Peptides against a protein of PDB entry 6MBK. Designs and how they scored, part 236

Target 1, 240 residues: chain A of PDB entry 6MBK
Amino acid sequence: GFEMVNFKEEGFGLRATRDIKAEELFLWVPRKLLMTVESAKNSVLGPLYSQDRILQAMGNIALAFHLLCERASPNSFWQPYIQTLPSEYDTPLYFEEDEVRYLQSTQAIHDVFSQYKNTARQYAYFYKVIQTHPHANKLPLKDSFTYEDYRWAVSSVMTRQNQIPTEDGSRVTLALIPLWDMCNHTNGLITTGYNLEDDRCECVALQDFRAGEQIYIFYGTRSNAEFVIHSGFFFDNNSH

## One batch from the design tools (peptide; made by RFdiffusion4, then SolubleMPNN)

Design b2_p28_6_s4 (from b2_p28_6, 13 letters changed)
Fold by OpenDDE base, seed 3:
Structure b2_p28_6_s4 (fold): chain B 240 residues (1-240), chain A 28 residues (1-28)
Amino acid sequence: as target 1 above (240 residues)
Amino acid sequence: SLFPIERSLPLDLEKMEDIFEKVEAEEA
């Protein structure tokens, strides 16, 4: 009922191939297709994860390393998904000096500098880990781990991470949701949820979409600053 | 009932910094 299309100004998104009615379940993604902290633990990263306290404490970093390992693996199941991800982002980690200066008079500047500092510190830490830890020897990124790689992975997770229940529903974990996360943002209500009975993400249509129209979802309530800092875009029709 | 999914919920940068700093200090 939909296809991936490169739209002007908005980049990649989903386009309806048929008429979709409001509240119709048009898209679902089973757990097995998600990139999660659990899939990271079950990957080549698993041995290192079990020994590194930062990876254990910070699921977002675990996902970032999971992305890097899978990207570096030619036979990765997630190669088709990874190829749809932007090569660069409009988030603060990619800002030029003039963009930083523009934000200097705003409250957002603190968050910008925090992202810079945190990402740099994390990279320095994990560079040492990858060079010295025995379990890092099996990682496909062992001989190629640059700041640019890490910046990309962190930015990918920052802009796309979602909270979903664990398989048993007892806890919340982090996930990247392939295909679904291609939907661009519009004002409305949350129309995506996780169905534990069927063990899948389910998205219902926010409104009627005619064949040929772009399919939008509501990401959630955000300030303009939050959109810039966390999503890398400004939403002109933002009601917040 | 579905567990609602909010797309790319903003990260709590302060919380993340605190976690990292704490763990890093313990590993040093």
Scores: peptide ipSAE 0.424, ipTM 0.883, DockQ to the pose 0.784
Fold by OpenDDE base, seed 1:
Structure b2_p28_6_s4 (fold): chain B 240 residues (1-240), chain A 28 residues (1-28)
Amino acid sequence: as target 1 above (240 residues)
Amino acid sequence: SLFPIERSLPLDLEKMEDIFEKVEAEEA
């Protein structure tokens, strides 16, 4: 019912291959296809995760490292997904000096500096961990862990992370949702949810989409500043 | 009922900093 397409100005998105009606369940993604904190724990990262308190406390960082490990693994199940991810982002961690100067008069500047500072501190911490921790020797990134790698992974997670329930529904965890996260944003209502009974993400159409039209979703209520800081784009028709 | 999913959930930067600083201090 849809295909991945590289749209001008918007990058990759989903295009309908048939007419899709509003509220039609057109896309679902089972848990087993998601990159989650749990899948990170069950990966080559698992031994290190079990010993590092920051990885345990910060699921977003766990996902970032999971993404890096899988990217470095030629036979990773998620290679097709990873290959669809941008190589660079328009998020604050990639801002040039002129872009930072442009924001200096806004409240966003504090978030920009905060992200940069925090990411740098995290990188320094984990660089030491990777160099010294016994369980890090098994990681494919052992001899190649640059700030650029970490910046990319953190930015990938920042722009794509989602909260989903654990398998038993007792807790909330973080996930990257392949294929679904290719949908670009439009104004509307949340039309994606997690179905615990079927153990999958389910997305229903926000509106009617004709064959050949791009399929959009509503990411959630965000300010323009939040879109810039967290998603790396500005939404002109944002009603918030 | 479905658990609603919001794409690209914004990070609470202050909270993340606090968590990191706390854990880093405990590991030092």
Scores: peptide ipSAE 0.419, ipTM 0.878, DockQ to the pose 0.814
Fold by OpenDDE base, seed 2:
Structure b2_p28_6_s4 (fold): chain B 240 residues (1-240), chain A 28 residues (1-28)
Amino acid sequence: as target 1 above (240 residues)
Amino acid sequence: SLFPIERSLPLDLEKMEDIFEKVEAEEA
């Protein structure tokens, strides 16, 4: 019912290959296809995760390292997904000096500097961990772990992370949702949910989409500042 | 049951910083 397309100016998105009606379940992604904190625990990162309290406390960082490990693994199940991710982002960690200066007059500047500081500090911490921790020896990152790698992974997670229930529904975890996260943003209502009975993410169409039209979703209520800081774009029709 | 999913959930940067600092201090 849809295909991945590289749209001019918008980058990758989903295009309908047939007419899709509003509220139609057109896309679902089973848990086994998701990159989650749990899949990170079950990966080559698992031993390190079990010993590092920061990875345990910060699921977003766990996902970032999971992305890096899988990217460095030629036979990773998620290679097709990872290849769809941008190589760079328009988020603050990639801002040029002039872009930072532009934001100095806004409240967003504090978040920008916080991201810089926090990301640098995290990198410095994990650089040491990777160099010294026994469970890091088998990681693909052992011989090459750059700030650019970490910046990319953190930015990927920041722009794409989602909250989903654990398999037993007892708590919430973080997940990257392949294919679904290719949908670009439009104003509307949340149309995606996690179905625990079928153990999958389910997306229903926000509106009618004709064959050949781009399929959009509503990411959620965000301020313009939040769009810039977390998603790397402005949304002119933001109703927030 | 269906749990709503918001794409690109904003991070609470201050909370994350606090968590990191706390854990880092405990591991030092």
Scores: peptide ipSAE 0.413, ipTM 0.879, DockQ to the pose 0.786
Fold by OpenDDE base, seed 4:
Parts: sequence; structure tokens; C-alpha cells
Structure b2_p28_6_s4 (fold): chain B 240 residues (1-240), chain A 28 residues (1-28)
Amino acid sequence: as target 1 above (240 residues)
Amino acid sequence: SLFPIERSLPLDLEKMEDIFEKVEAEEA
């Protein structure tokens, strides 16, 4: 009922191939297809994860490293998904001097500088870990772990991470949701949820979409500053 | 009921920094 399309101004998105009615369940993604902290633990990253307290404490970083490891693995199950991800982002870590200078006049500047500082510190820490830790020897990024790699992975996670329940529903974990996260943003209500009974993400249509129309979702309530900092775009008609 | 999913979960940068600094200090 939908296809991935590269739209001229919005980049990749989903387009309806048939008429979709409001509230119709048009897209679902089983847990087994998600990139999660749990899948990171079960990957080549697992041994290092079990020994590094930062990876254990910061699920977003665990996802970033999981993404890097899978990207560097030719036979990764997630290669088709990873290939759909942008090579660069419009988030602060990719800002040019003029963009940073513009934001100096805004309240967002503190968060921009925090991202720079934190990302640099994290990179320095993990560069050392990857070079020295025994469980890092088997990682495909052992001999090629650059700041650009880390910046990309962190930005990918920052712009695409979601909270979902664990399999038993006892706690919340982080996940990247392939295909679904290709939907671009519009004003509305949250129309995606996790179905624990069927163990899948479920997305219902926010509105009627005709064949050939782009399928939008509502990402959540955001300020304009939050869109810039966390999503890499400005939504002019934000109803927040 | 479904667990609602909010895409692009905003990061609490200060909290993240605090966690990182705490763990880094403990591992030093």
C-alpha cells in the first residue's frame, strides 16, 4: 500500500500506492526487524557492551555503536535499512559556521554547544576503548573509527530513536524502526503504538491518503527549537 | 492498549552529560 520515494524538497518519504483511509492500519513492523538495545547486546557488540558501563548506561550510544557495527558488516540484516539513512544530517553537529552564528542569537545555542562538547568527549572515550579493550578486537570498526563515523551514528539515533516496551513489557527500551521512520512529519496526533500482544509497532493513518500522496505522521509535540536541535528541520506551521 | 510511540525522542543533553561524567569518573 506504500512505497519509498525521494521527494525533491523533503528527501525520502513514503507514498501511498492505493487509497488509505484514516485510522487504517497500513504499516506494522515486528520487533525482530527493529534495531534495539537488545539486538545490540545480541550482536558482535555484545561482549563489549557487557564490559563497558557507558554503553550500559546510555542506550542511545549503544544504538549508535550498533548502527556503526551493522553498517560495517556487509552481511548485516539491516543493510537495506542502513542504506536508506542520510549520509549527513541538518542537525547541529553538521552546522557550518554561519548556521552556528545564526543560532547564537537564539536560545538553542546552549544545546548546540552541549552537543558538540558531549559528542567530542564520547568519541574520545570510545576511540580509546576501541583501541585498547579486548572485546573491541572483533568489531569491524576497530581500524577505522572516525569522528565522522561517530557523528553520523549519533545523529542517526538522535533523529530516529523511539521508546518501545521490552518483550515482557516490564520496562522501556530504545529502538530504530525501519521503514516507518521514513514517514515525514505533519501536524496531528500520535498514530503509532507498540502492540505487545503481537509484538510489533503499528501505525494507523492520520488522515485519508489518496494513491500517489505522501504519507505523513505526527512525530510528537515539539518546539521549533527542539525540531532544529533534535530533528534537523524547522516546521513553519507548527501548531505547538 | 498500545504503547504510544513518539518518533525522534528528544534527548535530555544535561542528563546525558551527567550520566557520562559520572560513569567516566567511576571508571578512571
Scores: peptide ipSAE 0.419, ipTM 0.881, DockQ to the pose 0.811

Design b2_p28_7_s1 (from b2_p28_7, 9 letters changed)
Fold by OpenDDE base, seed 2:
Structure b2_p28_7_s1 (fold): chain B 240 residues (1-240), chain A 28 residues (1-28)
Amino acid sequence: as target 1 above (240 residues)
Amino acid sequence: MPLFPIERAVIPSKEEIELLNELLEEAE
């Protein structure tokens, strides 16, 4: 029903291979295919997770390390997904001097500096943890954990993290949703949700898509500044 | 209609950012 395609202006996205009608359930992703905080806990990262307060408190950071560990694992189940991720991002962590100068005239500059500073502090902390903590010895990152690695992982999570319910529906957790997160953004309504009965993410078509057309979803309401800072793009037709 | 709406690339709350900063300060 769809395929991954590299579009000229928007990069990788999903293209319909058949006609899809509005509100048609065309894509679903079971929990077992998701990268979640829970899957991080159940991975090689688990022992360290259980002893590090920051990993426990910050699901996004847990996902970042989970992503790095799986990337470093040739036999990882998520290798096909990870390989679809950009090697670099347009988030502030990758901004060049000219881009920062451009933002100096905007309110976004404060958030850019904050994000950069915070990420650097996180890296410094975890670099020490990886070097000194006993449970870090078995991590693939032990001998190679650079700021570039961390920047990439954090940016990957930042641009793709989603809130989903836990299996029992009692809490909200974070997840990366493979395949689905390849959909690019358009204005509209939220058309993706989690089905607890079937334990899967479900996406219905925002509109009719003809065969050969790119499939878009609505990411959610956010400002252009938020798009730049957290999603790495500017949305010209943003209604917010 | 999905039971739990999913917003792609959810933005961390201010409280979450503050928590992280506090944890980092405690660890330093």
Scores: peptide ipSAE 0.408, ipTM 0.889, DockQ to the pose 0.894
Fold by OpenDDE base, seed 1:
Structure b2_p28_7_s1 (fold): chain B 240 residues (1-240), chain A 28 residues (1-28)
Amino acid sequence: as target 1 above (240 residues)
Amino acid sequence: MPLFPIERAVIPSKEEIELLNELLEEAE
């Protein structure tokens, strides 16, 4: 019912191959296909995860390292997904001097500097961990862990992380949702949810989509500033 | 059963950011 397409302005997105009606369940992704904190714990990262307080406390950072480890693994199950991710992002961590100057007159500038500073501190911490921790020897990034690597991973997670329930529904955890997260943003209502009974993410169509049209979803309520800081784009028709 | 709504690209809370800063401070 849909296909991955590289659109001129938005990059990769989903295009309908048939007419899809509003509220039609057209896409679902089982838990086993997701990149989650749990899958990170069960990966080569697991031993280090069990010994590092920050990885344990910060699910988004755990996902970032999980993403880096899987990217460095040729036989990773998630290689097809990872290959669809941008090599660079339009988020503040990638801002050039001119872009920073453009934002100086806005409140966003403080968030830009904060994000950069915080990310640099995280990298410095984990660089030391990777160099000194015994369990780091098992990681494919042991001898190749640059700020550029970390910046990419953090940006990937920042722009794509989702909250989903744990298997028992008792807690909320973080996940990257392959295929689904290719959908670009439009104004509307949340039309994606997690079905615990079937243990999968389910997406229903926000509106009617004709064959050949790009399929959009509503990411959630955000200001334009929040879109820039956390998603790397402006949305002109943003109702917020 | 109602679905757990999924919001794309969730933003970390202020508390989460503060926690991370505290953890980093302790480790530095």
Scores: peptide ipSAE 0.390, ipTM 0.884, DockQ to the pose 0.938
Fold by OpenDDE base, seed 3:
Structure b2_p28_7_s1 (fold): chain B 240 residues (1-240), chain A 28 residues (1-28)
Amino acid sequence: as target 1 above (240 residues)
Amino acid sequence: MPLFPIERAVIPSKEEIELLNELLEEAE
């Protein structure tokens, strides 16, 4: 009922191939297709995860390393998904001097510098870990771990991470949701949720979409500053 | 009325950011 298309200005998104009615369940993604903290723990990253406090404490960083390991693995199940991800982002980690100067007069500048500084510190820490930790020898990124790699992975997770319940529903964990996260943002209400009975993410249509129209979702309430810092774009029709 | 509503690109809480900073400081 949909296809991935490169739209003008908006980049990649989903286009309806048939008429979709409002509230129709048109897209679902089973847990087994998600990149999660749990899948990271069960991957080649598992041994290092079990020995590193930061990976254990910060699910988003665990996902970032999971992305890097899978990207470096030719036979990774998630290669088709990873290939759909942008190679660069419009987040502060990629800002040029002119973009930083523009934000100097705004309250967002503190968050921009903080994000940049923190990411650099994280990279320095994990560079040392990867070079010295015994369990890092099994990682496909052992001999190729640059700041650019880490910046990309962190930005990918930052712009796409989602909260979902664990398999038993007892806790909340983080996940990347392939295919679904290709949907671009519009104003509205949350129309995606997790169905524990069927163990899948489910997305219902926010409105009627005719064949050939782009399918939009509502990401959630954000300020323009939050969109720039965490999602890498402005939303002109933002009601927040 | 989706079960367990999913927001795309969840923003980390202040507490999570602070925790990360503390962990990095301890590791440096």
Scores: peptide ipSAE 0.408, ipTM 0.887, DockQ to the pose 0.840
Fold by OpenDDE base, seed 4:
Order: sequence, then C-alpha cells, then structure tokens
Structure b2_p28_7_s1 (fold): chain B 240 residues (1-240), chain A 28 residues (1-28)
Amino acid sequence: as target 1 above (240 residues)
Amino acid sequence: MPLFPIERAVIPSKEEIELLNELLEEAE
C-alpha cells in the first residue's frame, strides 16, 4: 500500500499506492528486521561490545558502530536499508561556517558546539580502541575508520533511534526501524507502537491518505531547537 | 495489552550525556 519515493524537497519518504484510512494499520516491522542493541551484540561487534564499557552503557553508540560494521559488510542483511540512509545529514555535525554563524545568535549554539566536541572525543576514543583492542581486529572497519564515518553513523542514529521494549518486555532498548523511519514528520499524535504479542512495530495512519499522497507520521513532541539539533530539520508548524 | 508507543528520533537525556562524558573522561 506504499512505496519509497524521493521527494524533491523532503528527500526520501513513503507514498501511498492506495487509499489509506485513518487509524488503519498499514505498516508493521517485525523485530527480526530491526537494527537493535541486541543485534549489535549478536554481530561481529559482539566481542568488542562485551569488553567496552561505553558500548555497553550507551546503546546509541552501539547502534552507530553496528551501522558502520554492517555498512562495511557487503553481505549484511541490512544493506538494503543502509543504502536508503542519507550520505549526509543536516545535523550540527555537518554544519558549514555560515550555518554556525546563523545559530550564533541563538541559544542553540552551545548545544551545537557541545555536540561537535563530544562527537570528536568519542571518535578519538574509539579510534584508539579499534587500533589497539584485540576484538577489533576482525571488524570490517579496522583499517577504515574515519571521523566522517563516525559522524555519519552517529547522525544516522541520532535522527532515527527509537525506544522499543526487549523481547520479554522487561526493559527498554534502542532500535532503528527500517522502512518505517522513511516516513517524514508532520504535526499530530504518536501512531506507532510496539506489539509485544506479535513482536513487531505497528504504525497506523495518522489521517486519511489518498493514493499518491506522501505518508507522514508524528515523530514526537519537541521544540524547534531540538528538531534542528537532533533531527536535522526545522518544523514551522510545530505545536509544541 | 497497550502498544508501547514509539517516538522517532528519541533525544538522549541529560543524564545519558553526562554518563558518556564521565566514561570518556575515565578512559582518557
């Protein structure tokens, strides 16, 4: 009932191929298709994960490295998904000098600088880890781990990470949700949830969508500054 | 059972950021 389309201004999104009614379950993604902290632990990254405190403590960073490892793996199950991800983002880590100057007049500038500094520190740390840790030797990124790689991965996770329950529902973990995360943002209500019984993400239509229309979702309540810093876009009609 | 709501691009908490900074400082 939908297809991936590259829209002129919004980039990739989902377009309805038929009429979809409000509250209709039109999209679901089973856990097995998600990139999660658990799938990272079960991947080639697993041995390093088990030995690195930061990877263990920071699920978002674990996902970032998971993305990098899978991207560097030609036979990765997630190659089709990874290929749909932007090569660059509009997040602060990619800001040009003019964009930084524009934000200097706002309170967001401190968050921009902080994000850049923190990301650089993370890269420096993991560069050393990848070069020296025994369990990093088999990682496909061993000989190719640049700041640009890390910036991309961190930005990918930052703009797409979601909280979902673990399989037993006892804890919350982080996940990237392929296909679903192609939906662009509009004002509204959360219409996506995790169904533990069927072990899948489920998305119902926020409104009626006619065939040929772009399918939008509501990402969540956040300020415009938060959209810029963490999502890489500004939403003029933000109701927050 | 109610679905666990999913908010896209969840923002890390201040506590998470602080934890990361602490871990980095310990490793440096």
Scores: peptide ipSAE 0.402, ipTM 0.886, DockQ to the pose 0.944

Design b2_p28_7_s2 (from b2_p28_7, 9 letters changed)
Fold by OpenDDE base, seed 1:
Structure b2_p28_7_s2 (fold): chain B 240 residues (1-240), chain A 28 residues (1-28)
Amino acid sequence: as target 1 above (240 residues)
Amino acid sequence: SPLFPIERAVIPSEEERELLEELLEEAE
């Protein structure tokens, strides 16, 4: 009912191959296809995860490292997904000097600097961990862990991380949702949810989409500043 | 059954930010 397409200015998105009606369940993604904190724990990263306080406490960072490890693994199950991810992002971590100067008169500048500083601190910490920790030798990134790698992974997670329930529904965890996260944003209501009974993400159409039209979803309530800082885009028709 | 709503690209909470800061300070 849909296909991946590279749209002008918007990058990759989903296009309907048939008419889709509002509220129609057109897309679902089982848990087993998701990149989650749990899948990170069950990967080559697991031993290090079990010994590092930051990885244990910060699910988003765990996902970032999981993403890097899988990207470096030619036979990774998630290679098809990873290959669809941008090589660079429009988030503050990629801002050039001119872009920073453009924002200097706004409150956003403080968030930009904070994000950059914190990411740099994280990288410095984990660089040391990877160089010294016994369990880091098994990681495919052992001899190749640059700030650019980390910046990319952090930005990928930042722009795509989602909260989903654990398998038993007792807690909330973080996940990257392949295929679904290709949908670009439009104003509306949340139309995606996790179905614990079927153990899958389910997305219903926000509106009618005709064959050939791009399928949009509502990411959630954001200010324009939040979209820029955390999602790397500006939404002109934002109602927030 | 009710679905758990999924918000795309969720923003970390202030508590998460503070936790990370604390962890980094302890590690540095």
Scores: peptide ipSAE 0.485, ipTM 0.916, DockQ to the pose 0.937
Fold by OpenDDE base, seed 2:
Structure b2_p28_7_s2 (fold): chain B 240 residues (1-240), chain A 28 residues (1-28)
Amino acid sequence: as target 1 above (240 residues)
Amino acid sequence: SPLFPIERAVIPSEEERELLEELLEEAE
C-alpha cells in the first residue's frame, strides 16, 4: 500500500500506492524488526553493555552504538534500514559557524552548545572505553571509532528514537522503527501505537491518502525550537 | 487492546539529561 520515495526537499518519505482511508491500519512493524535496547543487549555490543554504566542507563546511547555496530556489519539484518538513514543531519551537531551565529540571539543557542559539549564528552569517554575495555575488542568499532561516526549515530537516534513497551509491558524502552520512521511530519494527532498482543507497532492513517500522495504522520507536540534542535527541521505550520 | 501511543523522535527528559551529566562526571 506504500513505497519509499525520495521526495524533493523532504528527502525520503512514504508514498501511497493505493488509496488509503483515514484510520486504516496501513503499516505495522513487528518487534523483531525494531532496533531496540534489547536487540543491542543481544548483539555483539551485549558484553560491553553489561559492563558499562552509561550504556545501561542511557538507552539512546545504547541505540547509537547498536547502530554503529550494525552499520559496520555487512551481514546485519538492519543494513537495508541503515542505508535509508541520512548520511548527515540538520541537527545542531552539524551546524556550521554561520548557523550557530544565527541562533546566538535565541535561547536555542544554549541547547546547541549543550549538544556539542555533551556529545564531545560522550565520545571522549567511549573512545577510551573502546580502546581499553576487554569486551570492546570484538566490536567493529575497535579499529575505527571517529567523532563523525558517533555524531552520526547520536543524531540518527535523536531524530528517530521512540518509546515502546518492553515485551512484557512492564517497562518503557527505546526503539528505532524501520520503514515507519520514513514518514514525514504533519500536524494532526498521534496515530501510531504499540500493540502488545500482536507485539508490533501499528500505524493508522491520519487522513485519507490517495494513490501517489505522500503519507504523513504527526510526530507529536513540539515547539519549533524542539523540532530544530531534536528533529533537524523547522515546521512552518506548527500548531504548538 | 489499547495501544501504547508512540511519539516519533521523543525528546529525552531533563532527568535523563541530568543523569547522563552525572555519569560522565563520575567517569571523568
Scores: peptide ipSAE 0.511, ipTM 0.921, DockQ to the pose 0.937
Fold by OpenDDE base, seed 3:
Structure b2_p28_7_s2 (fold): chain B 240 residues (1-240), chain A 28 residues (1-28)
Amino acid sequence: as target 1 above (240 residues)
Amino acid sequence: SPLFPIERAVIPSEEERELLEELLEEAE
């Protein structure tokens, strides 16, 4: 009922191939297709994860490393998904000097510098870990781990991370949701949820979409500053 | 059955941000 299309200005998104009615369940993604903290733990990253305090404490960083390991693995199940991800982002980690100067007069500048500082510190830490830790030897990124790689992975997770329940529903974990996260943002209500009975993400249509129209979802309530800092775009029609 | 709402590109909480900073400080 939909296809991936490169739209002007918005980049890649989903387009309806048939008429979709409001509230129709048009897209679902089973847990087995998600990139999660659990799938990271069960991957080649698992041994290092079990020995590194930061990976254990920070699910978003675990996902970032999971992305890097899978990207470096030619036979990765998630290669088709990873290839759909942007090679660069419009988040602060990619800002030029003039863009930073422009924000210098705003309250957002503190968050920008914090993001830069923390990402650099994380990279320095994990560079050392990858070079020295015994369990890092099996990682496909062992001999190729650059700041650009890490910046990309962190930005990918930052712009796409979602909270979902664990398989038993007892806790909340982080996940990247392939295919679904191709939907661009519009004002509205949350229309995606996790169905534990069927163990899948389910998305219902926010409105009627005719064949040929782009399918939008509501990401959640954000300020324009939050959209810029965390999602890498400015939403002109933002109601917040 | 009830669904758990999914917010795309969820923003880390202040507590999560503070935890990361603490972990980095301890590691340096």
Scores: peptide ipSAE 0.509, ipTM 0.920, DockQ to the pose 0.930
Fold by OpenDDE base, seed 4:
Structure b2_p28_7_s2 (fold): chain B 240 residues (1-240), chain A 28 residues (1-28)
Amino acid sequence: as target 1 above (240 residues)
Amino acid sequence: SPLFPIERAVIPSEEERELLEELLEEAE
């Protein structure tokens, strides 16, 4: 009922191939297809994860490394998904000097500099870990781990990370949701949830979509500053 | 069965940011 399309202004998104009615369950993604902290633990990253405090404590960083490892693995199950991800982002880590200068006149500048500083510190830390830790030897990024790699992975996770329940529903974990995260943002209500009974993400249509129309979802209530800093876009008609 | 709502691109909490800072400081 939908297809991935490269839209001129918005980049990749989902387009309806048939009429979809409001509240219709048109898209679902089983847990086994998600990139999660748990799948990171069960991957080649697992041994290092078990020995590194930051990876254990910071699910988003674990996902970033999971993403890098899978990207570097030609036989990765998630290659089709990873290939759909942008090669660059419009988040602060990719800002040019002119963009930074523009934001210097805004209250967002502090968050921009914070991202630069923190990401650099993380990279420096993990560069040493990858070079020295015994369990890093098997990682495909052992001999090729650049700041650009890390910047990309962090930005990918920052713009796409989602909270979902664990399999037993006892706690919350982080996940990247393939295909679904191709949906671009519009004003509305949250129409995606995790169904623990069927162990899958479920998305119902926010409104009626006719065949040929782009399918939008509501990402969540955010300020324009938060959209710029964390999602890499400015939403002019933000109802927040 | 009730669904667990999913917010796309969830923003890290201040607590999470502080934890990361502490961990980095300990590692440096």
Scores: peptide ipSAE 0.496, ipTM 0.918, DockQ to the pose 0.942

